# Peptides against a protein of PDB entry 6B4J, part 41

Target 1, 315 residues: chain A of PDB entry 6B4J
Amino acid sequence: DITMQWYQQLQDASMQCVLTFEGLTNSKDSQAKKIKMDLQKAATIPVSQISTIAGSKLKEIFDKIHSLLSGKPVQSGGRSVSVTLNPQGLDFVQYKLAEKFVKQGEEEVASHHEAAFPIAVVASGIWELHPRVGDLILAHLHKKCPYSVPFYPTFKEGMALEDYQRMLGYQVKDSKVEQQDNFLKRMSGMIRLYAAIIQLRWPYGNRQEIHPHGLNHGWRWLAQILNMEPLSDVTATLLFDFLEVCGNALMKQYQVQFWKMLILIKEDYFPRIEAITSSGQMGSFIRLKQFLEKCLQHKDIPVPKGFLTSSFWRS

## One batch from the design tools (peptide; aimed at target 1 M261 E267)

Design b1_p20_1_s2 (made by RFdiffusion4, then SolubleMPNN; from b1_p20_1, 9 letters changed)
Fold by OpenDDE base, seed 5:
Structure b1_p20_1_s2 (fold): chain B 315 residues (1-315), chain A 20 residues (1-20)
Amino acid sequence: as target 1 above (315 residues)
Amino acid sequence: SESEKIREELLKAQEELLKE
């Protein structure tokens, strides 16, 4: 399975990255601990500052992240911080930065769907300049949300239930699995972020270059989803999230082929989703159905709420 | 059927994208 090979390759790369900076993370030396914390803050705080407010602020955040990744000193917590402070600093920062982007999908986008776009455009721009960060974003995303690959993890013989739950993307704390609604909310946020990343380009970069992980991956994702047996509640929820965020972009890119795909979903895939949808899960199914029916009726997919406009970049 | 044809086209496209 090519998809699983790709998944595993990214996970292996991520694991190797962790091993590379293990000396920094596990050090008992006070100076090393200080450097680690400074680098972690320098990598993550700018991402947390991303907002929908102004393009100029977003540019400042981007420039700061890029400077840090480029080995330049940046101000963080009132101190000058550089990845050169430790030989493992760059790997650590790349990993933590990528992790933070995905975490913003999991938390911020989950709660505020419009936040997907400013986060995604920064992530896309950084990915363009720093491909390793992009790979690590995928690795973190895939691990937290296997549905972004997509694949549905299966229970293996001898596996602990909690480990299986974690593989499915659930958070398990104190032997308690998170509620289904919270799980779906987090998954939705990550899928929405991903759907935004694959369509957005940093406007101040070299836009003549090919997107490092563009809409072709969106098409791939849809194709793979449609080739899978739907999972109750999950498939309907995430398919809606994905199409709401990037459906307009896919429509513009793939045109007639995109509409054929929507018809396929309505006529062929919906019955399969319906067959596994319980009465308590009809909400997600109905939402997807209504969305697709409206889009097919109007022969248009609306631009998603929160999409960045020219006025945003002038602010 | 038309649906089957479309599905096949999507799968082929997926395979091509994964080879790149």
Scores: peptide ipSAE 0.034, ipTM 0.717, DockQ to the pose 0.733
OpenDDE base, seeds 1, 2, 3, 4: peptide ipSAE 0.006, 0.029, 0.031, 0.032; ipTM 0.387, 0.667, 0.687, 0.704; seed 3 fails the geometry check

Design b1_p20_1_s3 (made by RFdiffusion4, then SolubleMPNN; from b1_p20_1, 11 letters changed)
Fold by OpenDDE base, seed 4:
Order: C-alpha cells, then structure tokens, then sequence
Structure b1_p20_1_s3 (fold): chain B 315 residues (1-315), chain A 20 residues (1-20)
C-alpha cells in the first residue's frame, strides 16, 4: 500500500531525527541543558503566540521562526538564541517546531476552530522554506491522528489494548482511555489544521512556487476516505471538519468534479455512515447531513469562518 | 451508473496523486 509506505517513511524520518539530536536531549551537561531549553522555547513560544489579532504580529512570528531555522540569532526570553549553539540544534528545533504546530491543532484549534487559519498559514509558509519541518509536521500529525493519512490502525495479535487505543489516537493515562468526545475534539482540531494548511500560502513568500503540500492532497484525502469503510462517529465528524474548512477551496479548484464527489457522499456514502451510526452518535451524522444538504441546495460551499482576508494582513 | 462513474473517477485521481 503506497499510502502506508508513505506513512512509514515519514515516521522513520521522524524517529531518525530524534536519534540525531539524542545527544542534546540526553546530555547531563549544564550548558547543554540550558541550550536545549532555550532552543525549545525559541521554537515553541512563537507558535503559541499565533493569534487572529493582527497580520503584522503574525509576520513577526513568522520572521522569528524563519530566522531561527536559518541559523540566525533570535531573542527568546530575554536571551539571544541560535541553532548554531549546538551541532544538533537545528534538528532539535525543526522537530520541536513541527511538534508544536500539531499540538496547536490538537489543543487550540480543537477549542477554537478559527485559530486553524493563522496557525496554518505560518506552518505552510515555514514548510515552503523548510521542507524538513513540513515532513515532521506530517509525521507528528499522522502519529496523533491516523485519520489524517487516512488509515485505520489494526489490532495485531499480542498487542495490548492500550497500545491499540494509542495507535487509534486516544490518550491513555493510568490505564484510563480518553472519553470519546475529547478524542473527537482533538482529532477535529488536527484535521481542521491540516485542511487549512493545504489551501493556504504565506502571502510574503514566492507565490509562483508550487505549494509543498497543496489542495491535491485534500482531494487525495477525500478520495481515500470515500474508498474506506466508514468508522463509527469518526468518519462523520472528520469529514464534516475537513469539508467545512477546505470545501470552498476544493469547490473552486475542482468545480464539477467536486460537486460530483458531494453527490457521491450524499447518495452513496451517507447510507454507509448511517448504517454504522448508533442513536447516541447521531449528532455528528446530522451535522454532516445538514451541511451537505445546505451546500447542495445552495450550490455553494461557504468560506469558512476565520478565513484570513486582505484586511487581516493590513492590520 | 453515475455513481459508479464518480467512484471510478475518484479512484483514478487517487492513483494519480499517489503516483506522484
């Protein structure tokens, strides 16, 4: 399976990255520990500062991240920090930065869907300039949300139930599995972030270049989802999340083909989702149904709430 | 059927994208 091969390659690259900077992370040297902490803060704090407040602030954040990744010194916590402070500094920063982007999907976007767009545009812009960060974003995303690939992890003989639950994306702490609502909320955030990344370009970059992971991957994702048997509650939830965020962009790009796909979802895929939907899970199904019915009725997919406008970039 | 045609088109698109 080509999709699974791609998944595994990204995971292997991520693991290799971790091994590369293991010396920095496991060092007992006081100076190395300080450098590690400074680099971690320099990589992650700017991402946490991303907001919908002003385009100018977003540009500052982007410039800081890009400068750090470019080997330039940046100010963080009142200190000058550079990846050149340690031979493993760049690999470490790239990994932690990518991890933080996905974490913002998991946490911030999960709670505030509109936050997907400013986070995604920065991630997209950084990915364009630093492809390795993009690969690591995918690796982190795929590991936390296999539905972003998409695939459904399978239970293997001899596997512990907890390990299987973790593979499915559930958090398991003290032998307690995460509640379904919390799980779906986190998955939704990550899918929404992904759906935003694939459609957004950093406006101050070279727009003539091809998006490193563009809308074609959105089309691929939909095609793959529709070729899979639906998973109870998960498929209806994430399909809605994906279409709400990038449906308008897909409509503009694929036009008639997009509408054919929506008809296929409504007429063919919906009954399959319904067949596996319990009475307690009807909320996600109904939400998707209403969305699709509205879109088909109006022959339009609305621009998602929080989509960045020209006025945002002038603020 | 129209639905079968759509499924085929999506499958072809998937294969194309995965081949890149």
Amino acid sequence: as target 1 above (315 residues)
Amino acid sequence: SELEEIRKELQEELERLLAQ
Scores: peptide ipSAE 0.122, ipTM 0.801, DockQ to the pose 0.672
OpenDDE base, seeds 1, 2, 3, 5: peptide ipSAE 0.034, 0.078, 0.085, 0.109; ipTM 0.678, 0.779, 0.785, 0.795; seed 1 fails the geometry check

Design b1_p20_1_s4 (made by RFdiffusion4, then SolubleMPNN; from b1_p20_1, 10 letters changed)
Fold by OpenDDE base, seed 3:
Structure b1_p20_1_s4 (fold): chain B 315 residues (1-315), chain A 20 residues (1-20)
Amino acid sequence: as target 1 above (315 residues)
Amino acid sequence: SELEKIREELQKSLKELEEL
């Protein structure tokens, strides 16, 4: 399976990255520890500062991240920090930055769906300039949310149940699996972030360049989902999340083909979702139903709430 | 059926994207 090969390649690359900076992360030297912490803060704090408040602030954050990745010194925690402070500094920062973007999907976007757009546009812009960060974003995303690939992890003989649950994206702490609602909330955040990334371009970049991971991947994702058997609760939830965030963009890009796909979803795939939906899972099902019906009735998918407007960039 | 045609088109699209 080509999709699984791609998944594995990204995971392998991510693992190799971790091995590359192991010297920095495992160092017992006080100075190395300080550098590590400074680099980690420099990589992650700007991402946490991303907000929907002003385009000018978002630009400042972007410029800071880009400067850091470019080997320039940046101010962090009152100190000048540079990836040049350690030979493994760049690899470490790229990894931690990518991890943080995915964490913002998992946490911030999960709680505040509108936050997907400012985070995604920065991530997209950084990805354009730093492809390795993009690959690492995918690696982190795929590991935490296999449904972003998409694939459904399977239980293998000899596998511990907890490990299988983790592969499915559940958090398992003290032999207690995460509640389904919390799980779906986190998965939703990550899918929404991904759906935003694939459609957004940093407005101050070279727009003549092809999006490093554009809407064609959104089309691929939908096609792959539709070619898979639906998973109870998960498919209805994430399909809605994806379509709510990038459906308008896909509609504009693929036109008639998009509407054919949406009809297929409603008429063919939706009944399959219904067949596996329990009474306790009707919330996600009903939400998807209402969304599909509304979109088909109006022959329009609304621009998602929180979509960045021209006025945002002038602020 | 029209649905079958759409399914086939999606499968083709998926294959094309996987080959890229």
Scores: peptide ipSAE 0.045, ipTM 0.755, DockQ to the pose 0.672
OpenDDE base, seeds 1, 2, 4, 5: peptide ipSAE 0.030, 0.029, 0.029, 0.028; ipTM 0.678, 0.714, 0.717, 0.638; seed 1 fails the geometry check

Design b1_p20_2 (made by RFdiffusion4)
Pose (drawn by RFdiffusion4):
Structure b1_p20_2 (pose): chain A 315 residues (1-315), chain P 20 residues (1-20)
Amino acid sequence: as target 1 above (315 residues)
Amino acid sequence: SEEFEEIREEIQELQEELEE
């Protein structure tokens, strides 16, 4: 409940932001759409540019967003644009910017697991300088993936199925329901991004402040889901690609206490899945063991493939 | 099984300490 109450605080807090700019979106004038068009454009593209080439150019995207959010003018396609054009624009750009980070994790990181880090450092950085943006990221991240909270949505009695599948985060339309394969990845990429944000810190600017969403939330996440019964395919999958990404940082921080948590899922939580999962979906549960049987005996959890090296920063 | 329960309790205690 402490979590579910905190879960609601962010959600209805985001709905307050959906209404604070109410009128900027629900406007049909020509100029009214041009403004709504140029802001969302110059705010959600720099996030899409976030590449793995170098941290040298990764700073441009960070600065371009810091200037845009802090009110300074920003060079866009054609003429320069700024938030000072409209008082509602700031509380609007912060909304669209937040959704893009989760969206970049939704599509890109799900397919390309290594791009989670170059995106997370910019987000973990912008979260410091502007905390308001972070709560909005925790807002969208949580609804599109309630498994990141983590809370498994229970079945409410007397309701149709298509109503329930939407609550689980499946993308569904009038007649189309998102397959399970093309769904499981959209959740992986989301918590792989979440597992990266909590362990990374923006290096530049020399800040003595603390990480806004500390690695502590990584411990609670593993603990909060390992104390409850696992879902068949969702848990064994999400439990793996979270440890592959943040298992190295947790091993250093919570040295022995983290290893105790691992020798538990090895012999107490693995059986909790072997019966729950049918023979047609053991694929996830198998990768989870192949991941631990090594890590437990190697006394090490490999650094996540795609970690930003020193070469990436200087270069 | 008793060792597992002890590990679970230690994990829950640490989870509560981190929440504070």

Design b1_p20_2_s1 (made by RFdiffusion4, then SolubleMPNN; from b1_p20_2, 10 letters changed)
Fold by OpenDDE base, seed 4:
Structure b1_p20_2_s1 (fold): chain B 315 residues (1-315), chain A 20 residues (1-20)
Amino acid sequence: as target 1 above (315 residues)
Amino acid sequence: SEESKKILEELKKLEEELLK
């Protein structure tokens, strides 16, 4: 399966990255520990500062991240920090940065859907300049949210139930599995972030270049989802999340083909979702149904709330 | 419908091509 090969390649690259900077992470040397902490902060704090407040602030954050990845010194916590402080510094920073972007999807976007756009545009811009960060973003995303690939992990003989639950994206702590609502909330956040990344370009980059992971991947994602059996509650939830965030962009890009796909979802895929939807899970199904019905009725998909406008970039 | 099947096949083909 080509999709699974792609998934595995990204996971392997991520694992190899971890091995590469293991010396830095496992060092008992006080100076190395300090460098590690400084690099970690330098990589992650700017991402946490991303907000919908002003485009100028977002540019500053982007520039700081890019400078760090470029081997330039940056100010973090009142100190000058550079990836050149350690031979493994760049790999470590790339990994931690990518991880942090996905965490923002999992946490911030999950709670505030509009936050997807400013985070995504920075991620997209960084990905354009630093492809390895993009690959690592995908690796982290895929691991936490297999539905972003998409695929459904299978239970293998001899596998512990908890491990299977983790593969599905659930958090398991002290032998207690995460509640379904919390799980779906986190998955939604990550899918929304992904849907935003694939459609956004950093406005101060080279716009002539092709998006490193653009809308074609959105189309691919939908194609794969529609060719899979729906999963109870998950499919309805994430399909809605995805279409709400990038449906307008897909509509503009694929036009008639997009509408054919929506009709296909309504006529062929909805009944399949309904068939596996329990009475307690009707909320997600109804939400998706209402969204699609509205879009088909109006022959339009609205621009998602929080979409960055020209006025944002002038602020 | 036959039309829907065609669309799904086309989408699947597209997916495969994008991952090459």
Scores: peptide ipSAE 0.065, ipTM 0.752, DockQ to the pose 0.629
OpenDDE base, seeds 1, 2, 3, 5: peptide ipSAE 0.027, 0.030, 0.058, 0.050; ipTM 0.604, 0.631, 0.751, 0.739

Design b1_p20_2_s2 (made by RFdiffusion4, then SolubleMPNN; from b1_p20_2, 9 letters changed)
Fold by OpenDDE base, seed 3:
Structure b1_p20_2_s2 (fold): chain B 315 residues (1-315), chain A 20 residues (1-20)
Amino acid sequence: as target 1 above (315 residues)
Amino acid sequence: SKESEEIREELKKLEQELLS
C-alpha cells in the first residue's frame, strides 16, 4: 500500500530525526540542558503567540521562526538563542517546531476553529522555506491523527488494547481511554489545521513557487476517504471539518469535478455513513448532511470563518 | 449509480497518481 509506505517513511524520518538530536536531549551536562530548554522555548513560544489579531504580528512571528531556522540568533526568554549553540540544535528545533504546530491543531484549533488559518499560513510559509519542517509536521500529524493520512489503524495480534487505542489517536492515561467527544475534538482540530495548511500560502513568500503540500493533497485525502469504508462518528466528523475549512478552496480549484465529488458524497457515501451511525452519533452525521445539502442547494461553499482577508494583512 | 462508480474509480486513480 503506497499510502502506508508514505506514512511509514515519514515516521521513519521523524524517528531518525529524534535519534540525531538524542545527544542534546539526553545530555546530563548543565549547559546542554540549558541550551535544549532555550531552543525548545525559542521554537515553540512563537507558535503559541500566533493569533488572529494582526497581520503585522503574524509577520513578526514568522520572521522570528524563520530566523531561528536559518541559524540566526533570536531573542527568547530574555536571552539570545541560536541553533548553532549545539550541533544538533537545528534538528531539534525543526522537530519541536513541527510538533508544536500539530499541538496547536490539537489544542488551539480544536477549541477555536478560526485559529486554524493564522497557524496554517505560518506553517505553510515555514514549510516552503524549510521542507524538513513540513515533513516533520506531517509525521507528527499522521501519528496523532491517522485519519489525516488517511488510514484506519488495525488491531494486530498480540497488541495491547491501550496501544491500539493510542494508534487510533486516543489519549490513554492511567489505563483510561479518552472520551469520544474529546478525541473527536482533537482530531477535528488537527484536520482543520491540515485543511488550512494545504490551501494557504505565506503572502510575503515567492508565490510563483508551487505549494509544497497543496490542494492536490486535499483532493487525494478526499479521494482516499471516499474509497474507504466509513468509520463510525469519525468519518462524518472529519469530513465535515475538512470540507468546512477547505471546501471553498477545493471548489475554486477543481470546479465541476469538485461538485461531482460532493454529489457522490451525498448520494453514495451518506447512506454508508448513516448505516454505521448510531443514534448517539447522529449529531455529526446531521451536521455533515446539512452542510452538504446547503452547499449543493446554493451551489456554493462559503469561505470559512476565520479565513485571512486582505484587511488582516494590512493590520 | 454508474456515474458514481466512475467517479470513485477516477478518485482511486488520482489517489494512486498523487502518491506515486
Scores: peptide ipSAE 0.059, ipTM 0.753, DockQ to the pose 0.671
OpenDDE base, seeds 1, 2, 4, 5: peptide ipSAE 0.046, 0.045, 0.000, 0.048; ipTM 0.741, 0.741, 0.298, 0.742; seeds 1, 4 fail the geometry check

Design b1_p20_2_s3 (made by RFdiffusion4, then SolubleMPNN; from b1_p20_2, 11 letters changed)
Fold by OpenDDE base, seed 1:
Structure b1_p20_2_s3 (fold): chain B 315 residues (1-315), chain A 20 residues (1-20)
Amino acid sequence: as target 1 above (315 residues)
Amino acid sequence: MEESEKIRKELEEAYKKLLE
């Protein structure tokens, strides 16, 4: 399966990255621990500072991340920090940065959907300049949200239930599985972030180049989802999230083909979703239905709330 | 990285055909 090959390739790359910086992460040396902490903060704090307040502040954050990845010293926590402080510093920073972008999806975007866009545009711009960070973003995203691939993890004989639940994306702590609403909220955040990344370009980069992971991957994702059996509650939820965020961009890009896809969803895929939807899960189904009906009726998908405008970049 | 791009392109072509 080509999809699973792609998934595995990214996971392998991520695992190899972890092995590369294992010496830094496992060191008990006081200096190494200090460097690790400084690098981790330098990689993650700028991402946490991303907001919709001003384009100029977003540019400053981007420049700081790019400088760090380029081997230049940056100020973090009142100290000068550089990936050159340790031979494994660059690999560690790339991994932690990518991890943090995905965490912002599952946490910040999950709670505030509009946050997807400023986070995504920075991620996209960094990905353009640092392809390895992009691959690591995908690896982290795919591991936490297999539905972003998409594929459905299967239970294997001898597998512990908790391990299977984790593979599905659930958090399991103290033998207690995450509540379904919290699970879906986190998955939604990650899907929304992904949907934003594939459509956004950093405006101060070379936009003449092809997007490193563009809308063609959105089209691929939809095609794959529609060719899979729906999952109860999950499919309706994430399909809505995806289309709400990138549906407008996909409409503009694929035009007639996009509308054929929406008709296919309404006429052929909805009955399949409905068949597996319990009375307690009708909310997600109804939300998707209403969205699609509105879009088909008006022959338009609205620009998502939080989409970055020219005025944002002039602030 | 090169292999990843190749796989992504193959995926794109394959799935586009499913929606034609």
Scores: peptide ipSAE 0.028, ipTM 0.624, DockQ to the pose 0.083
OpenDDE base, seeds 2, 3, 4, 5: peptide ipSAE 0.026, 0.026, 0.028, 0.023; ipTM 0.626, 0.678, 0.691, 0.601; seeds 2, 3, 4 fail the geometry check

Design b1_p20_2_s4 (made by RFdiffusion4, then SolubleMPNN; from b1_p20_2, 10 letters changed)
Fold by OpenDDE base, seed 5:
Structure b1_p20_2_s4 (fold): chain B 315 residues (1-315), chain A 20 residues (1-20)
Amino acid sequence: as target 1 above (315 residues)
Amino acid sequence: SEESKKIREELKKAEEELLK
């Protein structure tokens, strides 16, 4: 399976990255520990500062992240920090930065859907300049949310139940599995972030270049979802999340083909989703249904709430 | 429908080409 090969390649690259900076992460040396902490903070704090407030602030954050990745010193925690402080510093920072972007999808976007756009535009811009960060974003995203690949993990013989639950994307703490609503909320956040990344370009970059992971990957994602048997509650939820965020962009790019796909979802895929939807899960299904019916009726998909406008960039 | 099947097949081909 070509999709699974791609997934595995990204996971392997991520694992190799971890091995590369293992010396930094496992060091008992006090100076190495200090450097690690400083680099981790320098990589993650700027991402946590991303907000919907002002384009100028977003640019400052972007510039700081880019400077750090470029080997330039940046101020973090009142100290000058550079990836050159350790030979493994760049790999570590790239990994932690990518991890943090996905974590913002998992946490911030999950709670505040509009936050997807400012986070995504920074991630997209950084990805354009630093392709390895993009690959690591995908690796982290795919691991936390296999539905972003997409694939539905299956139970294998001899596998512990907890490990299977983790493969599905559930958090398991103290032998307690995460509640379904919290799980779906986190998955939704990550899918929404992904849907935003694939459509957004950093406005201060070279827009003549092709998006490193553009809407064609969104089309691929939809294609794969539609070719899979739906998963109870998950498919309806995430398909809605995806289309709400990037449906307008897909409509503009693929036009007639997009509408054919949307009709296919309504006429062919909906019955399959319905067949596996229990009475307690009708909420996600109904939401998707209403969204698609409205879009088909109006022959339009609205621009998502939180989409960055020209006024945002002038602030 | 046959049309739906055709669209699904086209989507699958597009997916495969993108991942090559």
Scores: peptide ipSAE 0.104, ipTM 0.790, DockQ to the pose 0.600
OpenDDE base, seeds 1, 2, 3, 4: peptide ipSAE 0.102, 0.092, 0.099, 0.108; ipTM 0.787, 0.782, 0.788, 0.794; seeds 1, 4 fail the geometry check

Design b1_p20_3 (made by RFdiffusion4)
Pose (drawn by RFdiffusion4):
Structure b1_p20_3 (pose): chain A 315 residues (1-315), chain P 20 residues (1-20)
Amino acid sequence: as target 1 above (315 residues)
Amino acid sequence: DEEVEESLEEVEERYEELME
């Protein structure tokens, strides 16, 4: 409940932000749409540009967003734009910027696991300078993936199925329901991004402040889901690509206590899945063992493939 | 922080039960 109460605090806090700018979106004038068009444009593209080429150019995207959020003018396609045009624009850009980070994790990181880090460092950096943006990220990240909270949505009695599948985060339309394959990845990329944000810190600016969403939330996440019964395919999958991304940082921080948590799922939580999962979906549970059988004996969890090296920063 | 300490105690209790 401590988590479910905190879960609601962010959700209804985001709905307050959905209404604070109410009128900027619900506007049909010509100029009214041009403004709504130029802001969302110049605020959600720099996030899409976040690449793995170098941290040198990765700073441009960070500065371009810091200037845009802090109110300074920002060069956009054509003429420069700024938030000072409209008082509702700031509380609007912070909304759209937050959704883009999760969305970049939704599409890009689900397919390309390595791009989780170059995106997360910009997000973990912008979270410091502007905490309001972070709560909005924790808002969207949580609804589009309630498994990141982590809380498994229970079945409410007397309700149709298509109503329930939407609560699980499946993308559904009038008649189309998102397949399970093209769904499982959209969750992987989300928590792989979440598993990256909590362990990375923006290097530049020399800040003495602390990480806004510390690695502590990585421990609670593993603990909060390992104490409850696992879902068949979702848990064994999400439990793997979270440890592959943040298992190295947790091993260093909570040295022995983290290893105890691992030799538990090896002999206490693995059986909790072998029966729950049918023979047609053991694919996820198998990767989870192949991941631990090594890590437990190697006494090491490999650094996530795609970690930003020193060469990436200087260069 | 207090929640991390409580989760640690739960993990240690489960570890002791497994070792027994």

Design b1_p20_3_s1 (made by RFdiffusion4, then SolubleMPNN; from b1_p20_3, 9 letters changed)
Fold by OpenDDE base, seed 2:
Structure b1_p20_3_s1 (fold): chain B 315 residues (1-315), chain A 20 residues (1-20)
Amino acid sequence: as target 1 above (315 residues)
Amino acid sequence: DEEVEELQKKIDERYEKLEK
């Protein structure tokens, strides 16, 4: 499977990145530890400061992240921090930055869906300038949310149940598996972030260049999902999340083909989802159904709530 | 892309059935 090979290559590259900065991570030297902590803060704090408040503030955050990745000194925690302070500093920062973007999907977007757009536009813009960060974002995202690939992990002989649960994206702590509602909430956040990334371009970059991971990947994601058997509760939840965030963009891009696909979902794929939906899971199914029916009836997909407007960038 | 081509095939087949 080409998709699984690509996924494995991403994971291998991510693992190799970790090995590359292991010297920085495992150093007992007090100066190296200080540098590590400063670099970690410099990589992660700006991402946590991303908000829907003002476009000008978002630009400042972007510029700070880009400056850091470009080897320029940045102020963090009252200190001047640069990736040049350690030969492994750039790899470490790229990894931690990518990890933090995905974590914001998992935590912030999961709780506040509108936060997907400002986070995604920064991530997309950084990806255009720093392709390795983009690859690491995909590596982190796909590892935490295999449904974003998409694939459904399979239980292998000799595998521990907890390891299988983790492969499915569940958190397992003290031999207790995460509750289904919390799991779906986190997966939703990551899918929404991904759906936002593939459609957004940083407005102050070179817009003439091809999106590094654009809407064609969204179309492929839908194609793959529709070629798979639905998973109980998960497919209905994430398909809704994906279409709510990027359905309008896909409609504009693929036009008649998009509507044909939407009809295929309603007429052919819905019965398959329904067949595996229990009475306790009808909420996600009904939400998807109502969304699709409304879109087909109106022949329109609404612009998602929180989508960044021209007024946002003027603020 | 093979997956996209397969989806296109499914879409086309679905619409061919509707036109008949």
Scores: peptide ipSAE 0.250, ipTM 0.812, DockQ to the pose 0.399
OpenDDE base, seeds 1, 3, 4, 5: peptide ipSAE 0.247, 0.168, 0.181, 0.331; ipTM 0.814, 0.774, 0.783, 0.833; seed 5 fails the geometry check

Design b1_p20_3_s2 (made by RFdiffusion4, then SolubleMPNN; from b1_p20_3, 10 letters changed)
Fold by OpenDDE base, seed 4:
Structure b1_p20_3_s2 (fold): chain B 315 residues (1-315), chain A 20 residues (1-20)
Amino acid sequence: as target 1 above (315 residues)
Amino acid sequence: DKLVEEDKKKIEERYKKLEE
């Protein structure tokens, strides 16, 4: 399967990246430890500062991240920090930056859906200039949320239950599995971030170039989901999240073909979701149903709340 | 994108079957 091969290639690249900077991460040298921490902060703090407040602030954050990745010194924690401080610095920063973007999906977007857009536009812009960061974003995303690939992990003979739960994206701590609501919340955040990334372009870049991971991947994601047996509660939840965030963009891009897909979801795929939905899980199903019914009735998918406008960039 | 076009074809086929 081409999708699974792609998944595995990204995971392998991510693992190789970790091995590449192992010297930096495992160093017992005091200076190396300091450099590591400085680089980690320089990579992650700007991402955590991303907000919906002002476009000018977002540009400053982007410029700082780009400067860091370009080997230029940046100010972090009152110190000048550069990836050139260590031979493994760039690889480490790229990995940690990508990890942080996904973490913001998992945490910030999960709690505040509107945060998907400013985070995504920065991620998209950085990805355009630094493709390796994009690959690492996908690797981290796929690992935490296999549904973003999409695939549903299967239990293999001899596998520990906890390992299977982790493969599904659950957090397992002290032999306690994460509550379903928290799991779905995190998955939702990551899917929403992904749905935002594939449609947004950094406005100060060369927009004439092809999006490094654009709406064609959104189409592919939906098409693949429709070809899969739904997973209880998960499919309905994430399908809603995805369509709410990027449905408008997909509608504009694929027009009649996209509407045909929505009709297929409503008329053909819904019965399959319903068949596996328990009474306690009807909330996610009903939410998706109502969304699609509204969209089909109005012949429109609304622009998602928090979508960045020209006025945002003038602020 | 070849894969997208293939998906479009599959979606179209499924849609046609649904409308029948």
Scores: peptide ipSAE 0.416, ipTM 0.909, DockQ to the pose 0.916
OpenDDE base, seeds 1, 2, 3, 5: peptide ipSAE 0.410, 0.257, 0.394, 0.398; ipTM 0.907, 0.812, 0.903, 0.905

